# Designs tried in a protein design run: peptides against a protein of PDB entry 7PB4. Part 135

Target 1, 105 residues: chain A of PDB entry 7PB4
Amino acid sequence: KMLNIKEYKEKLLSTLGEFLEDHFPLPDRSVKKKKKNIQESSVNLITLHEMLEILINRLFDVPHDPYVKISDSFWPPYVELLLRNGIALRHPEDPTRIRLEAFHQ
Target 2, 218 residues: chain B of PDB entry 7PB4
Amino acid sequence: DALQMAVGYFEKGPIKASQNKDKTLEKHLKTVENVAWKNGLASEEIDILLNIALSGKFGNAVNTRILKCMIPATVISEDSVVKAVSWLCVGKCSGSTKVLFYRWLVAMFDFIDRKEQINLLYGFFFASLQDDALCPYVCHLLYLLTKKENVKPFRVRKLLDLQAKMGMQPHLQALLSLYKFFAPALISVSLPVRKKIYFKNSENLWKTALLAVKQRNR

## One batch from the design tools (peptide; made by RFdiffusion4, then SolubleMPNN)

Design b2_p10_5_s1 (from b2_p10_5, 3 letters changed)
Fold by OpenDDE base, seed 3:
Parts: C-alpha cells; sequence; structure tokens
Structure b2_p10_5_s1 (fold): chain B 105 residues (1-105), chain C 218 residues (1-218), chain A 10 residues (1-10)
C-alpha cells in the first residue's frame, strides 16, 4: 500500500510538471532596473510544480496538519489558481495557510 | 513638484499626526487626477500608484479613483502589469476593482512597452473566464494576447462549455473566432462570420485621454 | 479547468 502511494505521488508530480511548465510558467523578474535602495528582497519564486509538491508532501507527511504556510516564495497568482480551481483550500482560521484538497484520497 | 509630493504621500502613507487626513488625501488625489488627465503619468508613477490601488492600502473609493487615472504619458512598464496581476490575486481589492483593472488593461494594452511576460500570464487570464463579471473583459484581453501556441484542445473545450452555459455572447464569439483562425481543426462548430468584432464597452473611460496620449507621442 | 486537467491526469 505505501509503495503504491509513493509511486502514485511521483507519477502525479511528474505528469503535472510538464503541464504546469507549459501552461503556467513563472514570469521572468530579471528586469530589476538599477534604481534606488528599496530592498525588494529578491525572494526567489518557486514554480507551480514545486508549490504542488510542497502541498502534496505535507498532506502525506503530516496528514493531521496538512496545511502549508504561504511564504514570500509563493507567487500570488499560483495561490489564487490553486484556490480558485478547488485544488487547495485556505485554513478556516488562518488565511496564510493552505492545504491540498483531498481529491487524491 | 506637487505630483511628486502626491505620489510620495500615497507610497509612504499618511503621517499619523495629521489632523486633516481626509483633506490631505483628497488634495493629493486631485493632484494625481489633474496631472494624469492633462499630461499623463510617467511609467514610474504608474508603477507606484497602480500597486497602491490594488494593494488594499486605501479604501475602494480611493483605489477606484487612482486606477481611473492610470493614464501613461508615454508607456506603461510590463513589470507594473505583472505586479498588478499579482496584487489582484492577493484578494485585497474589491470585485469592482478587478473589473476596472481588466478594463484598464484592455484600454492601455497598446501602451504597454512589452508583452512577453504578460503572455506568460495567459493561463491565469484564461482561468478568470469563469468569473461572470470578468468574462467580457477577459475575452477582450485574451483576444489581444492569443497566439497560435495558446490555442489548445482543453481551452477550446472550456470556451465551448462557457458558450453552452452563457449562450452566444459577442465577446466569447470573438475569442472563439480567433481560436478557429489559429486552429480550425479544433473547432468544428460553425461560427457566424462577423465583419466587426464587438466587445463590451468598446468605448472605454479613457478614450479622450488615450487620443491625447497618442497625439503627444507622434 | 486545471482541476479537470489534474483529474484527467489522475
Amino acid sequence: as target 1 above (105 residues)
Amino acid sequence: as target 2 above (218 residues)
Amino acid sequence: MLRFMIEELL
């Protein structure tokens, strides 16, 4: 049973990776023009694939607290995409936390 | 400069100690409005003010007024648009602000300096078609953005499903016609040959201002 | 749409 879940997880992540890269790529933020000292913390955004991987891993690793805290690496459009499509849910009491919807169970 | 002081006020926020916060806010807002409608705003000023309007820092009335005066002197930075879309997704702006933003984005589309990064947002815009309030304006935006590589079977299916749900909407028909142009094999449905494409509110709020911008940049 | 695509991939 556990091997089948891991294999299913890996297959899911692999299959989603190609689709997400093709249809939902990150915008290139390289246009930092040299202007003034506002420490826009160069937070590296993660891919949508990496975001889903984090959510899936959390669901499997910590099923009693499957929520992930939204970090600055989480691109807001990706968060909205997951929420709007019912792939993720916000924590009812903490809108900074999201979980994968249990459509894989 | 009065404009720089006004932009700086919105960027830094109100100084806590000001007794007349509302009068000061209104003064700076009128300054921005007056300059924007007369001369347009610099790309840097639009970058700052557009983010402020969508960040939820101020009330909906103020955000709406700021967004209505996002008129370029010359160009709008693509980066400002990408950041703006990010703010829309944070959910701190009203539904009316989202609608106004898409109207603005369509109206100002030709004044955006580059389209490469905006084209990467195609999937996000397409996902917004399910919002009935946004759908007419998103169809118009997608009509401007769509390339052959964006026309995929799953998107065709979704547009046909939307048509089945909403009926023969002019904005949806325009987008479907463009899809059929790029990929005729994916769309078996006969589309009416319309000589003119009509989108909702083709006469945008900025028509006069945009004519003036085009005249200044000739 | 993305959900449907995910569901089709599952």
Scores: peptide ipSAE 0.034, ipTM 0.748, DockQ to the pose 0.186
Fold by OpenDDE base, seed 4:
Structure b2_p10_5_s1 (fold): chain B 105 residues (1-105), chain C 218 residues (1-218), chain A 10 residues (1-10)
Amino acid sequence: as target 1 above (105 residues)
Amino acid sequence: as target 2 above (218 residues)
Amino acid sequence: MLRFMIEELL
């Protein structure tokens, strides 16, 4: 059962990967404009695929507390996309934490 | 100069110790407004102020006034727009601010230096079509952004579903007509041939300013 | 759409 879940997870993530890359790619922030003063938070944003992987992993690894803390690497549009589509849910008491919803049924 | 001081004030935020916070805020806001409407703002100034307006650092009234004066001297950086869209998703701005932003984005579209990264946001804009308040402006934006590669079967279905829900809205019909132009095989439904594309006049707030910008950059 | 795709894949 667990092996099948991992394989299923990997297949799911792989199949979603192409779709997510095609339809929800990260903006290329690599235009390091040399201008000194804009604290462009040098935070590397993760892909939507990586974000989903983190959420799925947390659900499987820690099913009693399946919430992931939103880090600065979480691109806000991705967070909104997941929440708005009911793929993720915010923690009722801590809005900085989200869980995967679609997999709890 | 007075503009740099004003921008710096908004960037750093209100100093706790000022007894006359509101007067100082109003002074700097008027400075930004005056320069923006007379001369336009530099791309760097727009970058800073646009982020401030959408970050929730100030109240809705201030944010609205800042956003209304995001008039370029020459160009708007695409990066500023990408960052702005990110702030919209954080949920610290009002619904009215979101509407105003999309109106601004449509109005200023031609002044954005590049479109490559904005085109990558296509899916996010498309997902915002479900918001009834945003839908007219998002349709207009998508009409400007849509390429053949964006016209996918699932998006066609979503647009048709929206049309079934909302009726034959002029802005939705304009977008569907463009989709049919790029991918006629995906849209079997006969669309009424409208001679005139109708979008809400998003640019009306900035019409005079935009004319002035175009004249200065000719 | 994304939810549906996820739901179909699940």
Scores: peptide ipSAE 0.032, ipTM 0.730, DockQ to the pose 0.233
Fold by OpenDDE base, seed 1:
Structure b2_p10_5_s1 (fold): chain B 105 residues (1-105), chain C 218 residues (1-218), chain A 10 residues (1-10)
Amino acid sequence: as target 1 above (105 residues)
Amino acid sequence: as target 2 above (218 residues)
Amino acid sequence: MLRFMIEELL
């Protein structure tokens, strides 16, 4: 049973990966303009696929506390996309935490 | 320069020790407004001020005034727009600020230096169609951005669903007509032959300023 | 839309 869930999860993530890359790519922050002085915090943004993977993993690994803390690596448009489409929910008491919505109810 | 001092004030924030914080803020805001409407702002100044207006650092009244004076001298950096869209999603700005931003984005679209990264945001803009307040302006933006590759069956379905919910809105019809042009096989519905495409933003707040910018850059 | 796609996949 657990193996089937893991395989299903991997298949789901794989299928979503191509779609998410095609339709919701990260903006290329390739403007490494060498101007030394502005500490643009080089926070590496994760892909929408990676974000969903984190959320799905948390739901399966810690079902009693399925919330993930929004890090600086979470691109705000992705967070908003997930929330607006009902794919994720904010924690009722902590808006910095989000969970995957249980689509399986 | 008075403008540099004003921009620097907004960037660094109010000095805690100033007894006349509101007067100082108003002075700097008026400086930015005067320069923006007279000469336009440099791309770097727009980058700084646009981020400030959307970050929630100041109140809605200040943010609204800043956005209204985001008039380029020459060009707007695409990176500034990408950053701005990111700030809109953080949720620290008001709904009215979001509407104003999309109005601004449509009005200033031709002054954005590049469109490659903005085109990558197509999906995010499309997702914003569900917001009734944003929908007219997002349709106009999407009308400007849409390429053949963006016209997908799932997006067609969503637009038709929105039309079923909201009725035959002129801005939605304009976007659907463009979709039908790129992918006629995906849209079996007969669209009314409108001789003119009408978007709500035909009278933008920046019309006079944009004419002046175009004259200076000729 | 994305929800529907995820729901169809899920």
Scores: peptide ipSAE 0.040, ipTM 0.790, DockQ to the pose 0.264; fails the geometry check
Fold by OpenDDE base, seed 2:
Structure b2_p10_5_s1 (fold): chain B 105 residues (1-105), chain C 218 residues (1-218), chain A 10 residues (1-10)
Amino acid sequence: as target 1 above (105 residues)
Amino acid sequence: as target 2 above (218 residues)
Amino acid sequence: MLRFMIEELL
């Protein structure tokens, strides 16, 4: 049973990966305007695939607290995309935490 | 320069100790408005002010006024638009500000220096079609952005579903017609051959300013 | 749509 869940998860993530890369790629931030002084903290943004993987993993690993804290690596458009499409939900008391929506089986 | 002082004020934020905060803010707003409508703003000024307008740093009235005067002297940086879209998704701006932004984006589309990164945002714009207030303007934006590669079966289904829900809206029909042009096999529905595409006139707010920008850059 | 795709994949 656990192997089937892992395999299913891997297959899901793999299939999603190609789709998400094609349709929701990260914009290339390489337009670093050389303006010297503002330490724009080069926070590396994660892919939508990686974000979903984190959410899925949290749901499986900690089903009683399936919420993930939104980090600076979470691109706001991705967070909004997940929330608006009902793929993720915000924690009712902590808007900085999101969970994968239990797709009603 | 008065404009640099005004931009610097918005960037740094209001000094806490000023008794005349509102008067100072209004002075700087008027400075930005006057320069923007008369001469347009530099790409750097738009970069700063556009992010401020969408960040929720100021109230909705101020943000709306700033956004309305995001008129380029020459070009808008694509990076500024990408950053702006990111701010829209943070949810610190009002629904009216989001609508105004999409109207602005459509109106200013030709003045954006590059489109490569904006084209990567296609999926995000498409996802915003479900917002009834945004849908007319998003359809117009997508009409400008859509390439053959963007026309996928799942997007066709979504547009048809939206049409079923909302009725045969002119903006949806325009986008569907473009989709049918790129991928006729995906759209079996007979679309009325409308010679005229009708979008909500997003440019009306900036029509005079845009004409002036085009004249200066000839 | 993304939900539906994810739901179809889930």
Scores: peptide ipSAE 0.033, ipTM 0.746, DockQ to the pose 0.293; fails the geometry check

Design b2_p10_5_s2 (from b2_p10_5 with L1M F3R)
Fold by OpenDDE base, seed 2:
Structure b2_p10_5_s2 (fold): chain B 105 residues (1-105), chain C 218 residues (1-218), chain A 10 residues (1-10)
Amino acid sequence: as target 1 above (105 residues)
Amino acid sequence: as target 2 above (218 residues)
Amino acid sequence: MLRLMIEELL
């Protein structure tokens, strides 16, 4: 049963990955204008696929607390996309935490 | 320079110790407004101020005034628009600010230096069609951005579903007509042959300023 | 839409 869930998860993620890459790619932040002194920590943004993978993994690994903390690697448009489409839900007491919604029905 | 001081004030934020915070804010805001409407703003100034207007650093009234004066002297950087869309999605701005941003984006579209990265945001703009307040302006933006490769069966279905829900809206019909032009096989529905494409006139707020920008850059 | 796609894949 657990193996089937993992395989199903991998298949789901792979199929979603192609779709998400084609339709919701990350913008090229290539214009790192070398502004001199402010170490703007080049936070590496993760893909929408990776974000969904994190959310799905958390749901399976910790089903009693399926919430993931929004990090600086989470591109805000992706977070909003997931929330607006009802794919993710914010924690009622901590808006910095989100969970996958589709699996709680 | 008074403008540099004003931009610097908005970037750094108000100094805690000033008893006259509101007067200082108003002075700097008026400086930005006066320069923007008279001469336009440099791309760097727009980059800073546009992000500030959407970051939620200031109140809605201030953000609205800043956004209304995002008038370019020459061009707007595509990077500024990408960052602005990111801030828009953080949800720290009001619904009215979001509407104003899309109106601004449509009005200023021709002044954006490049479109390659904005085209990558197509899916995000398309997802915003479900917001009834944004839908008219998002349709106009999508009408400007849509290429043949963006016209997919799932997007056609979504537009038809929206039309079923909202009725035959002029802005939605305009976008559907463009989709039918690029992919006639995907849209079997007879669209009324409207001779005139009608979008809500987003440009009206900046019409005079945009004419001045076009004249200065000729 | 994305939800429906995810739901169809799930």
Scores: peptide ipSAE 0.036, ipTM 0.772, DockQ to the pose 0.210; fails the geometry check
Fold by OpenDDE base, seed 1:
Structure b2_p10_5_s2 (fold): chain B 105 residues (1-105), chain C 218 residues (1-218), chain A 10 residues (1-10)
Amino acid sequence: as target 1 above (105 residues)
Amino acid sequence: as target 2 above (218 residues)
Amino acid sequence: MLRLMIEELL
């Protein structure tokens, strides 16, 4: 049973991966690090695929608290995309936490 | 320089000790406004001030005034636009600020130095079509951005659904017409042959300023 | 669409 869930999850993520990369890529932060001292917080943004993977993993691993804390690695447009499309929900008491919407409930 | 001091004030925030915070803010805001409308702003100044206007650091009235004076001297950095879109998604700005931003983005589109990263935001802009207040301006933006590769069956379906919901809006028809041009097989519906695509650009707040910018950069 | 895809996959 667990193997089937993992395989299903991997298949889901793989199928989504190509679509997400094509339609919702990260903006290239490849603006040359010119040395000027502005502490641009070099926070590595994760892909939408990775974000969904985190949300899916949390839902399966901790179903009683399926919420993930929004980190600085979460690109705000991705968070908004997930929320607006009803893919994710904010925690009712903590707007810094989001969960995958359980479509099977 | 008075402008540098003003930009620095907005960037660093008000020094706690100022008894006349509002007067100081107004002074700096007027400085930015005066320079922006007379000469335009440097790309670096726009980068800083645009982020401030959308970050929710100041009240809506201040943010609106800042955004209204985001007039380039020469160009706007694409990176500034990407950052701005990110701030819009954080949700710290008002709905009116979002509308104003999209109006600004359409108005200033030709002054953005590059479009590669903005084109990557196509999906996000397309998702914003669901907002009735944004829809006219987003349609115009998408009309400027749309390439053949962006025209997908699911987007066609979504536009047709929006048309069914909102009626035959001129801005939506313009975008659908462009989609039909790129992918006629995906759009079986007869679109009215409107000879002129009219996006309601009649109220471009920046019309005079943009003419001046174009004249200076010729 | 993304929702539908996710719904079909979830």
Scores: peptide ipSAE 0.043, ipTM 0.808, DockQ to the pose 0.387; fails the geometry check
Fold by OpenDDE base, seed 3:
Structure b2_p10_5_s2 (fold): chain B 105 residues (1-105), chain C 218 residues (1-218), chain A 10 residues (1-10)
Amino acid sequence: as target 1 above (105 residues)
Amino acid sequence: as target 2 above (218 residues)
Amino acid sequence: MLRLMIEELL
């Protein structure tokens, strides 16, 4: 049973990787003009694939608290995409936390 | 400069000690409005003010007024648009602000300096087609953005499903016609040969200002 | 849409 879940997880992540890269790539932030003082935090955004991987891993690793804290590396459009499509759900009491929905049978 | 002071006020926020916060806000808002409609705004000013309008820093009335005066002097930075779309996804702006933003984006589309990063947002715009209030404007935006590589079977299915749900809407027909042009094999349905494509006139709010911008940049 | 796509991939 556990082996089948792990294999399913790996297959899901692998299959999603190509699709997500093709259809939901990160915008290139490289056009940072050198202007001085705005602490635009050089936070590296993660891919949608990496975000899903984090959510899936959290669900499997900590099933009693499957919520992930939204970090600065989480691109807001990706968060919204997951929420709008019912792939993720916000924590009812903490909107900064999200969990994967699709795998809660 | 009065404009710099106004932009600085919106960027830094109200000084806590100001007894007449509303009067000061209105003064600066009028300054921005006056300059924007007369001369247009610099790309840097639009970058700052557009983010403010969508960040939820101010109330919906103020955000709406700021967004309505996002008129470029020359160009709008693509980066400003990408950041703006990011703010739309944070959920701090009203539905009416989202509609206004898409209307603005369509109206100002030709003044955006580059389209490469905006095109990468195609999937996010397409996902917004499910919002009935946004759908007409998103179809128009997608009509402007769509390339052959964006036309995929799953998107065709979704557009046909939307047409089945909403009926033969002019904006959906326009987008489907473009999809059929790029990928005729994916669209078996007969589309009416419309000589003219009709989108909702989202640009009407800025029509006079846009004509003035085009005249200044000739 | 993305859900359907995920379901189709699944």
Scores: peptide ipSAE 0.044, ipTM 0.812, DockQ to the pose 0.187; fails the geometry check
Fold by OpenDDE base, seed 5:
Structure b2_p10_5_s2 (fold): chain B 105 residues (1-105), chain C 218 residues (1-218), chain A 10 residues (1-10)
Amino acid sequence: as target 1 above (105 residues)
Amino acid sequence: as target 2 above (218 residues)
Amino acid sequence: MLRLMIEELL
């Protein structure tokens, strides 16, 4: 049973990867014009795929507390995309935490 | 320079010790407004002030006034727009500010220096079509951004579903007509041949200012 | 759509 879930998860993530890359790519921040002064925190943004992987992993690994804390690596448009489409839910008491919505209830 | 002092005030935030915080704020806001409407703002000034307006650092009234005076002297940096869209998603701005931003983005579209990164945001803009308040303005923006490669079966289905829900809205019909132009095989439904495309943004708040900017840059 | 795709995959 556990092996089947892991394989299913890997297949799901693999299939989503191409779609997410094509339709929801990260903005190319490489145009860091060397303007020194804006401490844009050099936080590496993670892909939407990686974000979903984190959420899925948390749901499977810790089903009783499936919430993930939003870090600076979470691109705000991705967070909003997930929330607006009902893919993720905010914690009712802590808006900095999100979980994957259980689609199969 | 009075403008630099004003921008610096908004960037650094209100100095705690000033008893007349509101008067100082109003003074700097008026300075920005006066320069923006008279001469336009530099790309760097727009970058700073646009982020401030959308970050939730100030109240909605102040943010609205700042956003209304985001008039370029020459160009707007695409990076500023990408950052702005990011701030919109953080949810610290009001619904009215979001609407105003999309109106601004449509109005200023031709003044944005590049479109490559904005085009990458196509999916995010498309996802915002479900917001009834944003839908007219997002349709207009998508009408400006849509390329053949963006016209996918799933997006066609979503637009048709929205049309079924909302009725035959002029802004939605305009976007669907463009989709049909790029991919006629995906849209079997006969669309009414409208000779004129009407978007709600025809009454641009910045029309007079933008005409003045174009005249100065000639 | 993304939800539907995720739902179909999930």
Scores: peptide ipSAE 0.038, ipTM 0.778, DockQ to the pose 0.367; fails the geometry check

